# Peptides against a protein of PDB entry 5X9X, part 23

Target 1, 41 residues: chain A of PDB entry 5X9X
Amino acid sequence: SSVSELEQRLRDVKNTNSRFRKALMEKENELQALIRKLGPE

## One batch from the design tools (peptide; made by RFdiffusion4, then SolubleMPNN)

Design b2_p15_8_s3 (from b2_p15_8, 5 letters changed)
Fold by OpenDDE base, seed 4:
Structure b2_p15_8_s3 (fold): chain B 41 residues (1-41), chain A 15 residues (1-15)
Amino acid sequence: as target 1 above (41 residues)
Amino acid sequence: SELEQLKKKEEELKK
């Protein structure tokens, strides 16, 4: 149904958001490692 | 600096 399709799309968006949040956390760790190596820029 | 600009953009994306 249209309702079930909207619920599925909402779940997919939430899952995608969660994956991107995790990726951002990993990029933050990478960025901080580079900052520690290079110092303030 | 370029690095500070990257840090700023990253923080904006985390909001």
Scores: peptide ipSAE 0.033, ipTM 0.406, DockQ to the pose 0.020; fails the geometry check
Fold by OpenDDE base, seed 3:
Structure b2_p15_8_s3 (fold): chain B 41 residues (1-41), chain A 15 residues (1-15)
Amino acid sequence: as target 1 above (41 residues)
Amino acid sequence: SELEQLKKKEEELKK
């Protein structure tokens, strides 16, 4: 149904959001590690 | 420090 499709789309958006948030955090950790190697905190 | 700012941003991303 139209309602079930909207519910599915909402779940998909939430899952996508979570995946991208994780990826951004991992990249931030990578940057932090590189900065530590380059110089003082 | 710049590193502390990055740690703060990381914490915000976890929310």
Scores: peptide ipSAE 0.032, ipTM 0.426, DockQ to the pose 0.019
Fold by OpenDDE base, seed 1:
Structure b2_p15_8_s3 (fold): chain B 41 residues (1-41), chain A 15 residues (1-15)
Amino acid sequence: as target 1 above (41 residues)
Amino acid sequence: SELEQLKKKEEELKK
C-alpha cells in the first residue's frame, strides 16, 4: 500500500541518515588526527 | 593562526 511504501521509504532515509552521520564523525576524527600531525599552523 | 581560526569556525558550526 501507499502507506507501507511511505513507511519503508522513511525507514530507508533514517538508516541512510544514520550511516552518513557515522561516516561524517569518522571523517572528522580522521581530519583532526591529520591536523594534529601537521601542527599548530 | 589560519588553521586555528578554521578549527574555531568548525566548532561553532557544530553547536
Scores: peptide ipSAE 0.043, ipTM 0.344, DockQ to the pose 0.016
Fold by OpenDDE base, seed 2:
Structure b2_p15_8_s3 (fold): chain B 41 residues (1-41), chain A 15 residues (1-15)
Amino acid sequence: as target 1 above (41 residues)
Amino acid sequence: SELEQLKKKEEELKK
């Protein structure tokens, strides 16, 4: 149904959002590690 | 510092 399809799309968007948030956090950690190696905080 | 600013932004992203 239209309602069930919208619910599925919402779940897919939430899953995508969660995955991108995790990826961004990991990249930020990589950048912070490099910054610490380069010089003072 | 720039690192402190990055740490602050990371905490905001975790919300």
Scores: peptide ipSAE 0.035, ipTM 0.414, DockQ to the pose 0.020

Design b2_p15_8_s4 (from b2_p15_8, 7 letters changed)
Fold by OpenDDE base, seed 5:
Structure b2_p15_8_s4 (fold): chain B 41 residues (1-41), chain A 15 residues (1-15)
Amino acid sequence: as target 1 above (41 residues)
Amino acid sequence: SELEKLREEELKRKE
């Protein structure tokens, strides 16, 4: 049904958003680790 | 009633 399709699309968008947020957090953590390793400090 | 059942089924099909 149209309602079921819209609900499924909303779930898919939420899942994709959650995955991207996790990936960005992991990349930020990696960046900070590299800064600590290679930075002038 | 049977008529009410048919109306409910039609409503569900349009969702």
Scores: peptide ipSAE 0.038, ipTM 0.477, DockQ to the pose 0.042; fails the geometry check
Fold by OpenDDE base, seed 1:
Structure b2_p15_8_s4 (fold): chain B 41 residues (1-41), chain A 15 residues (1-15)
Amino acid sequence: as target 1 above (41 residues)
Amino acid sequence: SELEKLREEELKRKE
């Protein structure tokens, strides 16, 4: 049904959003690790 | 230092 299709689209958007949030968090953690590696300067 | 400024900016973005 059109309702079930909209529900599926909403789930897909939420899943995509979650994946991007995770990727951004991982990149932020990587950046912070590199900053620590460069030293306190 | 420049690196300290970057750390502070990152902290501010998380607030």
Scores: peptide ipSAE 0.025, ipTM 0.407, DockQ to the pose 0.015; fails the geometry check
Fold by OpenDDE base, seed 3:
Structure b2_p15_8_s4 (fold): chain B 41 residues (1-41), chain A 15 residues (1-15)
Amino acid sequence: as target 1 above (41 residues)
Amino acid sequence: SELEKLREEELKRKE
């Protein structure tokens, strides 16, 4: 049904959003690790 | 140092 399809689309968008948020967090953590590796200067 | 400033700025952006 149209309602069921909309509910599925909403779930898919939420899942995609969650995945991208995780990826951004991991990239930021890696950047911070590299910054620390450069030294305390 | 410039590097310390960058670290602090990033921390502030997350607050």
Scores: peptide ipSAE 0.026, ipTM 0.406, DockQ to the pose 0.014; fails the geometry check
Fold by OpenDDE base, seed 2:
Structure b2_p15_8_s4 (fold): chain B 41 residues (1-41), chain A 15 residues (1-15)
Amino acid sequence: as target 1 above (41 residues)
Amino acid sequence: SELEKLREEELKRKE
């Protein structure tokens, strides 16, 4: 049904969002470590 | 610091 499809889409969006946020945070931590090697913050 | 502010702004833009 349209309702079940919307519920599924919402779950998928939330899962995707969580994965992207985690990956972004990990990349930011990596970036910051590299920046600290290049110069002052 | 200014660099920290730039890092935060870039992070927000990517979210």
Scores: peptide ipSAE 0.024, ipTM 0.445, DockQ to the pose 0.020

## One batch from the design tools (peptide; made by RFdiffusion4, then SolubleMPNN)

Design b2_p16_1_s1 (from b2_p16_1, 7 letters changed)
Fold by OpenDDE base, seed 5:
Structure b2_p16_1_s1 (fold): chain B 41 residues (1-41), chain A 16 residues (1-16)
Amino acid sequence: as target 1 above (41 residues)
Amino acid sequence: LKEELLKKENEIRALL
């Protein structure tokens, strides 16, 4: 039904959002590690 | 380069 399709789309968006937030957090940590390796400049 | 990385980090933090 249209309702079930909308519910599925909402679940998919939430799952995608969660995955992207995790990826962004990992990239933030990666950048911090690279900054530390780069040094004081 | 370090400043560029700091900017990117801040951009990422703003998105979280």
Scores: peptide ipSAE 0.049, ipTM 0.633, DockQ to the pose 0.082
Fold by OpenDDE base, seed 2:
Structure b2_p16_1_s1 (fold): chain B 41 residues (1-41), chain A 16 residues (1-16)
Amino acid sequence: as target 1 above (41 residues)
Amino acid sequence: LKEELLKKENEIRALL
């Protein structure tokens, strides 16, 4: 049904959001490591 | 400069 399809789409969006948040966190940690390599500034 | 960048990076990370 239309309602069931909307519920499925919402689940898919939530799953995608969670995956992107994790990937973003990992990239932000990588950026922090690179910033530390710049030295005391 | 590095310290300011690090602080900003931590602020961004806190939003995740």
Scores: peptide ipSAE 0.050, ipTM 0.628, DockQ to the pose 0.067
Fold by OpenDDE base, seed 3:
Structure b2_p16_1_s1 (fold): chain B 41 residues (1-41), chain A 16 residues (1-16)
Amino acid sequence: as target 1 above (41 residues)
Amino acid sequence: LKEELLKKENEIRALL
């Protein structure tokens, strides 16, 4: 049904959002590691 | 370079 399709779309958007948040957190951690590697510069 | 990376880190934090 149209309602079931909208519910599925909402779930898909939430899953995609979660994936992007995880990727951003990983990039943030990568940047922190690079900053620490550079030292007191 | 460290300052540039710090700026990018802050930009990412603002998105989370």
Scores: peptide ipSAE 0.049, ipTM 0.641, DockQ to the pose 0.081
Fold by OpenDDE base, seed 1:
Structure b2_p16_1_s1 (fold): chain B 41 residues (1-41), chain A 16 residues (1-16)
Amino acid sequence: as target 1 above (41 residues)
Amino acid sequence: LKEELLKKENEIRALL
């Protein structure tokens, strides 16, 4: 049904959002680790 | 290391 299709689309968007958030967090953690290695300079 | 930092920054921007 159209309702079930919309529900599926919403789930897909939420799943995509979750994946992007995880990837962003990992990249930010890697970036922060590099910043710490660089030090105050 | 600085270059790696810049690469990671660009990777983050690509995700936004």
Scores: peptide ipSAE 0.047, ipTM 0.654, DockQ to the pose 0.088

Design b2_p16_2_s1 (from b2_p16_2, 7 letters changed)
Fold by OpenDDE base, seed 1:
Structure b2_p16_2_s1 (fold): chain B 41 residues (1-41), chain A 16 residues (1-16)
Amino acid sequence: as target 1 above (41 residues)
Amino acid sequence: NKILEEMQELQKKLEE
């Protein structure tokens, strides 16, 4: 049904959003580690 | 480290 399709799409969007948020946080943490290694800037 | 501080603030916003 159209409702079930919309629910599925919503789940997919939420899952994608969650994955990208996690990936961005991990990349940001890596950048912070590199910046700390550069020293006091 | 100004850049580090700014990144930490951005990370905080991302976690909201």
Scores: peptide ipSAE 0.025, ipTM 0.545, DockQ to the pose 0.120
Fold by OpenDDE base, seed 4:
Structure b2_p16_2_s1 (fold): chain B 41 residues (1-41), chain A 16 residues (1-16)
Amino acid sequence: as target 1 above (41 residues)
Amino acid sequence: NKILEEMQELQKKLEE
C-alpha cells in the first residue's frame, strides 16, 4: 500500500541518516587524531 | 590547540 511504501521510505531515510552520522563521526575522530599530531597550535 | 578545541565542539554537536 501507499502507506507501507511511505513507511519503508522513512525507514530507509532513517537508516541512511544513521549510517552517514556514524561515518562523519569516525572521519572527525580521524581528523582530530591528525590535528593532535600537528602540535599545540 | 585552538583547532582541536573547535573540532571537539563540532563533534559534540554531531553526537547530539
Scores: peptide ipSAE 0.025, ipTM 0.547, DockQ to the pose 0.115
Fold by OpenDDE base, seed 2:
Structure b2_p16_2_s1 (fold): chain B 41 residues (1-41), chain A 16 residues (1-16)
Amino acid sequence: as target 1 above (41 residues)
Amino acid sequence: NKILEEMQELQKKLEE
């Protein structure tokens, strides 16, 4: 049904959002490590 | 480290 399709799309969007949030946090941690090595600025 | 502080603030917003 159209309702079930919309529910599935919403789940897919939420899953995608969660995956990208995790990827961004990992990149943020990597950048923080590099910034710490850069200096006390 | 001003840049580190700014990044930590952005990270906090990302985790909300």
Scores: peptide ipSAE 0.025, ipTM 0.543, DockQ to the pose 0.124
Fold by OpenDDE base, seed 5:
Structure b2_p16_2_s1 (fold): chain B 41 residues (1-41), chain A 16 residues (1-16)
Amino acid sequence: as target 1 above (41 residues)
Amino acid sequence: NKILEEMQELQKKLEE
């Protein structure tokens, strides 16, 4: 049904959002590690 | 480290 399709799409968007959020957090952690290596700014 | 502080603040916002 249209409702089921919308629910599925919402789940897909949420899953995609979660994956991107995780990737952003990991990249930021990596950047923080690199910044710590750069110096005491 | 000013840049580190700024990034930590951004990370905090991402985790909200």
Scores: peptide ipSAE 0.026, ipTM 0.550, DockQ to the pose 0.122; fails the geometry check

Design b2_p16_2_s2 (from b2_p16_2, 9 letters changed)
Fold by OpenDDE base, seed 2:
Structure b2_p16_2_s2 (fold): chain B 41 residues (1-41), chain A 16 residues (1-16)
Amino acid sequence: as target 1 above (41 residues)
Amino acid sequence: DKIRKEMQELQKKLAE
């Protein structure tokens, strides 16, 4: 049904959002490690 | 200091 399709799309968007947030957090951690290696700049 | 400040701003956005 149209309702079930919309619910599925909402779940897919939430899952995608969660995955991107996780990826951004990992990139932030990587950036922190690189900054520590670079020095006090 | 500039890079660290920018990093902190990014962390703030990620927490939103």
Scores: peptide ipSAE 0.033, ipTM 0.582, DockQ to the pose 0.134
Fold by OpenDDE base, seed 4:
Structure b2_p16_2_s2 (fold): chain B 41 residues (1-41), chain A 16 residues (1-16)
Amino acid sequence: as target 1 above (41 residues)
Amino acid sequence: DKIRKEMQELQKKLAE
């Protein structure tokens, strides 16, 4: 049904959003590690 | 110090 399709799409968007948020946090942690290696800049 | 400050600002945005 239209409602069930919308519910599925909402779940998919939420899952995608969660995955991208996790990826961004991991990238931020990596950048922080690289900045520590660069020095006091 | 400038780059570290910018990183802190990005981390705050990620936490929103």
Scores: peptide ipSAE 0.031, ipTM 0.579, DockQ to the pose 0.124
Fold by OpenDDE base, seed 5:
Structure b2_p16_2_s2 (fold): chain B 41 residues (1-41), chain A 16 residues (1-16)
Amino acid sequence: as target 1 above (41 residues)
Amino acid sequence: DKIRKEMQELQKKLAE
């Protein structure tokens, strides 16, 4: 049904959002480590 | 200091 399709799409969006949030957090930590290597700026 | 401050703000936004 249209409702079930929308529910599935919403689940997919939520899963994608969760994955991207995790990836961004990891990249942010990586950038912070690189900044520490660059210096005190 | 500037770059570290900017990174902190980005982390804050990411946590929302």
Scores: peptide ipSAE 0.034, ipTM 0.580, DockQ to the pose 0.127; fails the geometry check
Fold by OpenDDE base, seed 1:
Structure b2_p16_2_s2 (fold): chain B 41 residues (1-41), chain A 16 residues (1-16)
Amino acid sequence: as target 1 above (41 residues)
Amino acid sequence: DKIRKEMQELQKKLAE
């Protein structure tokens, strides 16, 4: 049904959003590690 | 210090 399809799309968007948030956090952690290697800038 | 401050700001935005 249209409602079930919309619910599925919403779940997919939420899952994608969660994955991207995790990826961004990992990239930010990597940046932090690199900044620590650079020094007290 | 500038780069670290900018990084903190980005982390804050990610937490929203």
Scores: peptide ipSAE 0.034, ipTM 0.584, DockQ to the pose 0.133; fails the geometry check

Design b2_p16_2_s4 (from b2_p16_2, 7 letters changed)
Fold by OpenDDE base, seed 2:
Structure b2_p16_2_s4 (fold): chain B 41 residues (1-41), chain A 16 residues (1-16)
Amino acid sequence: as target 1 above (41 residues)
Amino acid sequence: DEIKKEMQELIEKLKE
């Protein structure tokens, strides 16, 4: 039904959003690690 | 210091 399709779309958007947030957090951690390695420059 | 600063700015841009 149209309602079930909209519910599915909402779930898909939430899942995609969660995945992107996780990826951004990982990239943040990577950048912070690189900053520590770089040192005081 | 400059490179470190730029990297930190990139980190802030990643935050939503």
Scores: peptide ipSAE 0.042, ipTM 0.614, DockQ to the pose 0.120; fails the geometry check
Fold by OpenDDE base, seed 5:
Structure b2_p16_2_s4 (fold): chain B 41 residues (1-41), chain A 16 residues (1-16)
Amino acid sequence: as target 1 above (41 residues)
Amino acid sequence: DEIKKEMQELIEKLKE
């Protein structure tokens, strides 16, 4: 049904959002690590 | 220092 399809799409969007948030956190950690490696510049 | 500052600003822009 249309409602079922919308619910499925919402779940897909939520899953995608969760994955992107995780990726952003990992990128933040990586960038912070690189900042530390650069030193006091 | 400037490079670190710019990188930190980029990090902040990524946060949502």
Scores: peptide ipSAE 0.042, ipTM 0.607, DockQ to the pose 0.121; fails the geometry check
Fold by OpenDDE base, seed 4:
Structure b2_p16_2_s4 (fold): chain B 41 residues (1-41), chain A 16 residues (1-16)
Amino acid sequence: as target 1 above (41 residues)
Amino acid sequence: DEIKKEMQELIEKLKE
Protein backbone atom coordinates (compact mmCIF):
# COMPACT_ATOMS: atom_id res chain seq x y z
CA SER B 1 0.00 0.00 0.00
CA SER B 2 0.98 3.65 -0.30
CA VAL B 3 1.27 3.86 3.50
CA SER B 4 3.58 0.84 3.69
CA GLU B 5 5.71 2.27 0.86
CA LEU B 6 6.05 5.60 2.69
CA GLU B 7 6.99 3.79 5.91
CA GLN B 8 9.64 1.82 4.02
CA ARG B 9 11.00 4.98 2.36
CA LEU B 10 11.18 6.72 5.74
CA ARG B 11 13.16 3.80 7.18
CA ASP B 12 15.50 3.87 4.18
CA VAL B 13 16.08 7.63 4.55
CA LYS B 14 16.78 7.25 8.28
CA ASN B 15 19.24 4.43 7.60
CA THR B 16 20.99 6.46 4.89
CA ASN B 17 21.15 9.49 7.17
CA SER B 18 22.68 7.39 9.96
CA ARG B 19 25.32 6.00 7.57
CA PHE B 20 26.29 9.47 6.35
CA ARG B 21 26.50 10.80 9.91
CA LYS B 22 28.85 7.96 10.81
CA ALA B 23 30.98 8.62 7.71
CA LEU B 24 31.23 12.33 8.58
CA MET B 25 32.32 11.49 12.13
CA GLU B 26 35.03 9.17 10.77
CA LYS B 27 36.25 11.88 8.39
CA GLU B 28 36.32 14.40 11.23
CA ASN B 29 38.40 12.02 13.35
CA GLU B 30 40.80 11.37 10.47
CA LEU B 31 41.23 15.09 9.76
CA GLN B 32 41.91 15.74 13.44
CA ALA B 33 44.51 12.97 13.44
CA LEU B 34 46.19 14.54 10.40
CA ILE B 35 46.21 17.94 12.12
CA ARG B 36 48.04 16.37 15.07
CA LYS B 37 50.58 14.77 12.71
CA LEU B 38 51.28 18.05 10.89
CA GLY B 39 52.93 19.52 13.97
CA PRO B 40 53.56 23.22 14.59
CA GLU B 41 52.86 24.45 11.04
CA ASP A 1 49.65 27.07 11.65
CA GLU A 2 48.00 28.21 8.41
CA ILE A 3 47.47 24.65 7.11
CA LYS A 4 46.18 23.51 10.51
CA LYS A 5 43.75 26.42 10.53
CA GLU A 6 42.43 25.52 7.08
CA MET A 7 41.98 21.88 8.07
CA GLN A 8 40.11 22.90 11.21
CA GLU A 9 37.80 25.05 9.08
CA LEU A 10 37.08 22.02 6.89
CA ILE A 11 36.22 19.98 10.00
CA GLU A 12 33.73 22.64 11.07
CA LYS A 13 32.11 22.53 7.61
CA LEU A 14 31.57 18.76 7.97
CA LYS A 15 29.63 19.17 11.21
CA GLU A 16 25.85 19.07 10.92
Scores: peptide ipSAE 0.042, ipTM 0.613, DockQ to the pose 0.116; fails the geometry check
Fold by OpenDDE base, seed 1:
Structure b2_p16_2_s4 (fold): chain B 41 residues (1-41), chain A 16 residues (1-16)
Amino acid sequence: as target 1 above (41 residues)
Amino acid sequence: DEIKKEMQELIEKLKE
């Protein structure tokens, strides 16, 4: 049904959003690690 | 210091 399709799309968007947020957090952590490795520059 | 600052600015831009 139209409602079930919309619910599925909403779930998919939420799942995608969560995955992207996790990826961004990992990138942030990696960048912070690189900043620490650079030292006082 | 400048490079670190620029990297930190990029990190902040990634946040959403």
Scores: peptide ipSAE 0.042, ipTM 0.606, DockQ to the pose 0.123; fails the geometry check

Design b2_p16_3_s1 (from b2_p16_3, 6 letters changed)
Fold by OpenDDE base, seed 3:
Structure b2_p16_3_s1 (fold): chain B 41 residues (1-41), chain A 16 residues (1-16)
Amino acid sequence: as target 1 above (41 residues)
Amino acid sequence: KLEEIKKEIEELKKKL
């Protein structure tokens, strides 16, 4: 039980980390798109 | 200025 709980917690942390990385990448892409709309320079 | 900001954004994206 103790080992299986630790494995579950590790999976949950990994999944949470993956979701946050995706959200950050999407926000940076959105910001870059807004900067592009302001012009080339 | 905007090109510098664009570069910084791209560098940040590489760290995600």
Scores: peptide ipSAE 0.031, ipTM 0.526, DockQ to the pose 0.137
Fold by OpenDDE base, seed 4:
Formats: C-alpha cells, structure tokens, sequence
Structure b2_p16_3_s1 (fold): chain B 41 residues (1-41), chain A 16 residues (1-16)
C-alpha cells in the first residue's frame, strides 16, 4: 500500500541518516588524531 | 591527508 511504501522510505531515510552520522563521527575522530600528530596544516 | 579528511567531513555535513 502507499502507506507501507512511505513507511519503508522513512525507514530507509532514517537508516541512511544513522550511517552518515556514524561516518561523520569516525572522520571527526580521524581528523582529531591527525591534528594531534601534525598540527593545523 | 588532513585537508582531504576536512573535505570529506564537509561533504558528509551537507547530507545531514
């Protein structure tokens, strides 16, 4: 049904958002580690 | 490498 398709799309958007948030956190941690090693360059 | 990671972070932020 149109409702079940919208619910599936909403789940997919939430899953995508969660994956991007995780990737962002991992990259921010990597950035902080590089800054600690190298400085601002 | 630092500037590459900064760029990737900015690209991810645009998708949130």
Amino acid sequence: as target 1 above (41 residues)
Amino acid sequence: KLEEIKKEIEELKKKL
Scores: peptide ipSAE 0.035, ipTM 0.564, DockQ to the pose 0.772
Fold by OpenDDE base, seed 5:
Structure b2_p16_3_s1 (fold): chain B 41 residues (1-41), chain A 16 residues (1-16)
Amino acid sequence: as target 1 above (41 residues)
Amino acid sequence: KLEEIKKEIEELKKKL
């Protein structure tokens, strides 16, 4: 049904968003560690 | 590596 398709699309968007948020946090932590070692270079 | 990580972060931010 159109409702079930919209629910599926919403789940897919939420899953994608969650994955990108996790990747962003990991990269920000890596960046912070590099800045502590090297400085702003 | 630092500039590459900064670029990846900016690309991820645009997708959120």
Scores: peptide ipSAE 0.035, ipTM 0.562, DockQ to the pose 0.768
Fold by OpenDDE base, seed 2:
Structure b2_p16_3_s1 (fold): chain B 41 residues (1-41), chain A 16 residues (1-16)
Amino acid sequence: as target 1 above (41 residues)
Amino acid sequence: KLEEIKKEIEELKKKL
């Protein structure tokens, strides 16, 4: 049904958002580790 | 590598 498709799309958006937040945090942690070693360059 | 990671972070922020 149209309602079940919208519910599925909402779940997919939530899953995608969660994955992007995790990837961002991992990259920020990597960036901070490099900044501590090299400085702002 | 540092500038590349900064660019990747900015690209991820645009998708949030």
Scores: peptide ipSAE 0.035, ipTM 0.561, DockQ to the pose 0.763

Design b2_p16_3_s2 (from b2_p16_3, 6 letters changed)
Fold by OpenDDE base, seed 4:
Structure b2_p16_3_s2 (fold): chain B 41 residues (1-41), chain A 16 residues (1-16)
Amino acid sequence: as target 1 above (41 residues)
Amino acid sequence: ELERIKKEIEELKKKL
């Protein structure tokens, strides 16, 4: 039904958004670690 | 120098 399709689309968007947010957070942490390893030099 | 690389990484972080 149109309602079940909209509910499925909403779930898919929420799942995609959650995955992107997690990936961005992991990349931010990786870059912060690289900056710390470079030191003051 | 390493400070240049640090600056480049900080600019990349702004795109996250």
Scores: peptide ipSAE 0.041, ipTM 0.576, DockQ to the pose 0.128
Fold by OpenDDE base, seed 2:
Structure b2_p16_3_s2 (fold): chain B 41 residues (1-41), chain A 16 residues (1-16)
Amino acid sequence: as target 1 above (41 residues)
Amino acid sequence: ELERIKKEIEELKKKL
């Protein structure tokens, strides 16, 4: 039904948002490691 | 030079 399709789309959006947040956290950690490698200079 | 690059990276991190 149209309602069931909308519920599925909502689940897909929530899953996508969760994956995006995880990817941003991983990139933040990667950039932090690069900052450490650049040193204080 | 390295301090400039560090600043740019930190600014990018704040946008994540």
Scores: peptide ipSAE 0.042, ipTM 0.574, DockQ to the pose 0.125
Fold by OpenDDE base, seed 5:
Structure b2_p16_3_s2 (fold): chain B 41 residues (1-41), chain A 16 residues (1-16)
Amino acid sequence: as target 1 above (41 residues)
Amino acid sequence: ELERIKKEIEELKKKL
């Protein structure tokens, strides 16, 4: 049904958003690690 | 020595 399709689309958007947030957190951690490796120089 | 790179990385981090 149209309602079931919209509910599925909403789930897909939420899943995509969750994956995107995870990727951003991973990149944030990577950048923190790089900052630490660069040291005080 | 690497402060410019550190600052650029920090600015990119703030955009995440």
Scores: peptide ipSAE 0.043, ipTM 0.583, DockQ to the pose 0.125; fails the geometry check
Fold by OpenDDE base, seed 1:
Structure b2_p16_3_s2 (fold): chain B 41 residues (1-41), chain A 16 residues (1-16)
Amino acid sequence: as target 1 above (41 residues)
Amino acid sequence: ELERIKKEIEELKKKL
């Protein structure tokens, strides 16, 4: 039904958003680690 | 040069 399809699409969007937020946080942490490795020079 | 790279990384972080 149109309702079930909309519910599925909403779940997919929420899952995608969750994955993207996780990936962005991981990349931010990676960049912080690179900054630390570069040191004061 | 490393300070430049650090700055660039920090600017990239702001876009995340």
Scores: peptide ipSAE 0.044, ipTM 0.582, DockQ to the pose 0.131

Design b2_p16_3_s3 (from b2_p16_3, 8 letters changed)
Fold by OpenDDE base, seed 3:
Order: C-alpha cells, then structure tokens, then sequence
Structure b2_p16_3_s3 (fold): chain B 41 residues (1-41), chain A 16 residues (1-16)
C-alpha cells in the first residue's frame, strides 16, 4: 500500500542517516588521533 | 592525510 511504501522509505532514510552519522564520527576520531600524533606543537 | 580527512568529513556533512 501507499502507506507501507512511505513507512519503508522512512526506515531507509533513517538507516542511511545512521550510517552517515557513524562514518562521520569515525572520521572525526581518526582526525583527533592524527592531531594527537602530531603532538601539542 | 589530515586534508583528506577534512574533505571526507565535509562530504559526509553534506549528505546528512
């Protein structure tokens, strides 16, 4: 049904958003690790 | 490498 298709699309958008948020967090953590390796100077 | 990560972060933010 049209309602079930909209519910599925909403789930797919939420899942995609969650994946991108996780990837962003991982890249930010990688950045911080490199900054630490470069040292405070 | 830092510049690459910054670019990837910006690309990810645009997809959110």
Amino acid sequence: as target 1 above (41 residues)
Amino acid sequence: KIQEILKEIQELKEKL
Scores: peptide ipSAE 0.267, ipTM 0.801, DockQ to the pose 0.831
Fold by OpenDDE base, seed 5:
Structure b2_p16_3_s3 (fold): chain B 41 residues (1-41), chain A 16 residues (1-16)
Amino acid sequence: as target 1 above (41 residues)
Amino acid sequence: KIQEILKEIQELKEKL
C-alpha cells in the first residue's frame, strides 16, 4: 500500500542516515588521530 | 591523507 511504501522509505532514510553518521564519526576520529600524529611541532 | 579524509567528510555531510 502507499502507506507501507512511505513507511519503508522512511525506514530506509533513517537507516542510511544512521550509517552515514557512523561513517562520519569514524572519519572524524581518523582525522583527529592524524592531526595528533602531525603534532604542533 | 588528511585532504582525502576532509573530502570524504564533506561528501558524507552532503548526503545527510
Scores: peptide ipSAE 0.260, ipTM 0.798, DockQ to the pose 0.928
Fold by OpenDDE base, seed 2:
Structure b2_p16_3_s3 (fold): chain B 41 residues (1-41), chain A 16 residues (1-16)
Amino acid sequence: as target 1 above (41 residues)
Amino acid sequence: KIQEILKEIQELKEKL
């Protein structure tokens, strides 16, 4: 039904958003690790 | 490597 399709699309958007947030956090952690390795100079 | 990560971070932020 149209309602079931909208509910599925909402779940898909929520899952995609959660995956992007996780990927962003992992990249920010990788960046911070590289900055620390490079040093304050 | 840092420049590539910064680019990837920006691309991810645009998708949020």
Scores: peptide ipSAE 0.261, ipTM 0.798, DockQ to the pose 0.884
Fold by OpenDDE base, seed 4:
Structure b2_p16_3_s3 (fold): chain B 41 residues (1-41), chain A 16 residues (1-16)
Amino acid sequence: as target 1 above (41 residues)
Amino acid sequence: KIQEILKEIQELKEKL
């Protein structure tokens, strides 16, 4: 049904958003680790 | 490497 399709699309958007948020956090952590290795230059 | 990560962060932010 149109309702079930909209519910599926909403789940897919939420899952995609969650994955992007996780990827962003991982990259920010990687950046922070590199900054710590460089130290005050 | 830092510049690459900064670019990837910017690309991810644009998708949120």
Scores: peptide ipSAE 0.266, ipTM 0.801, DockQ to the pose 0.793

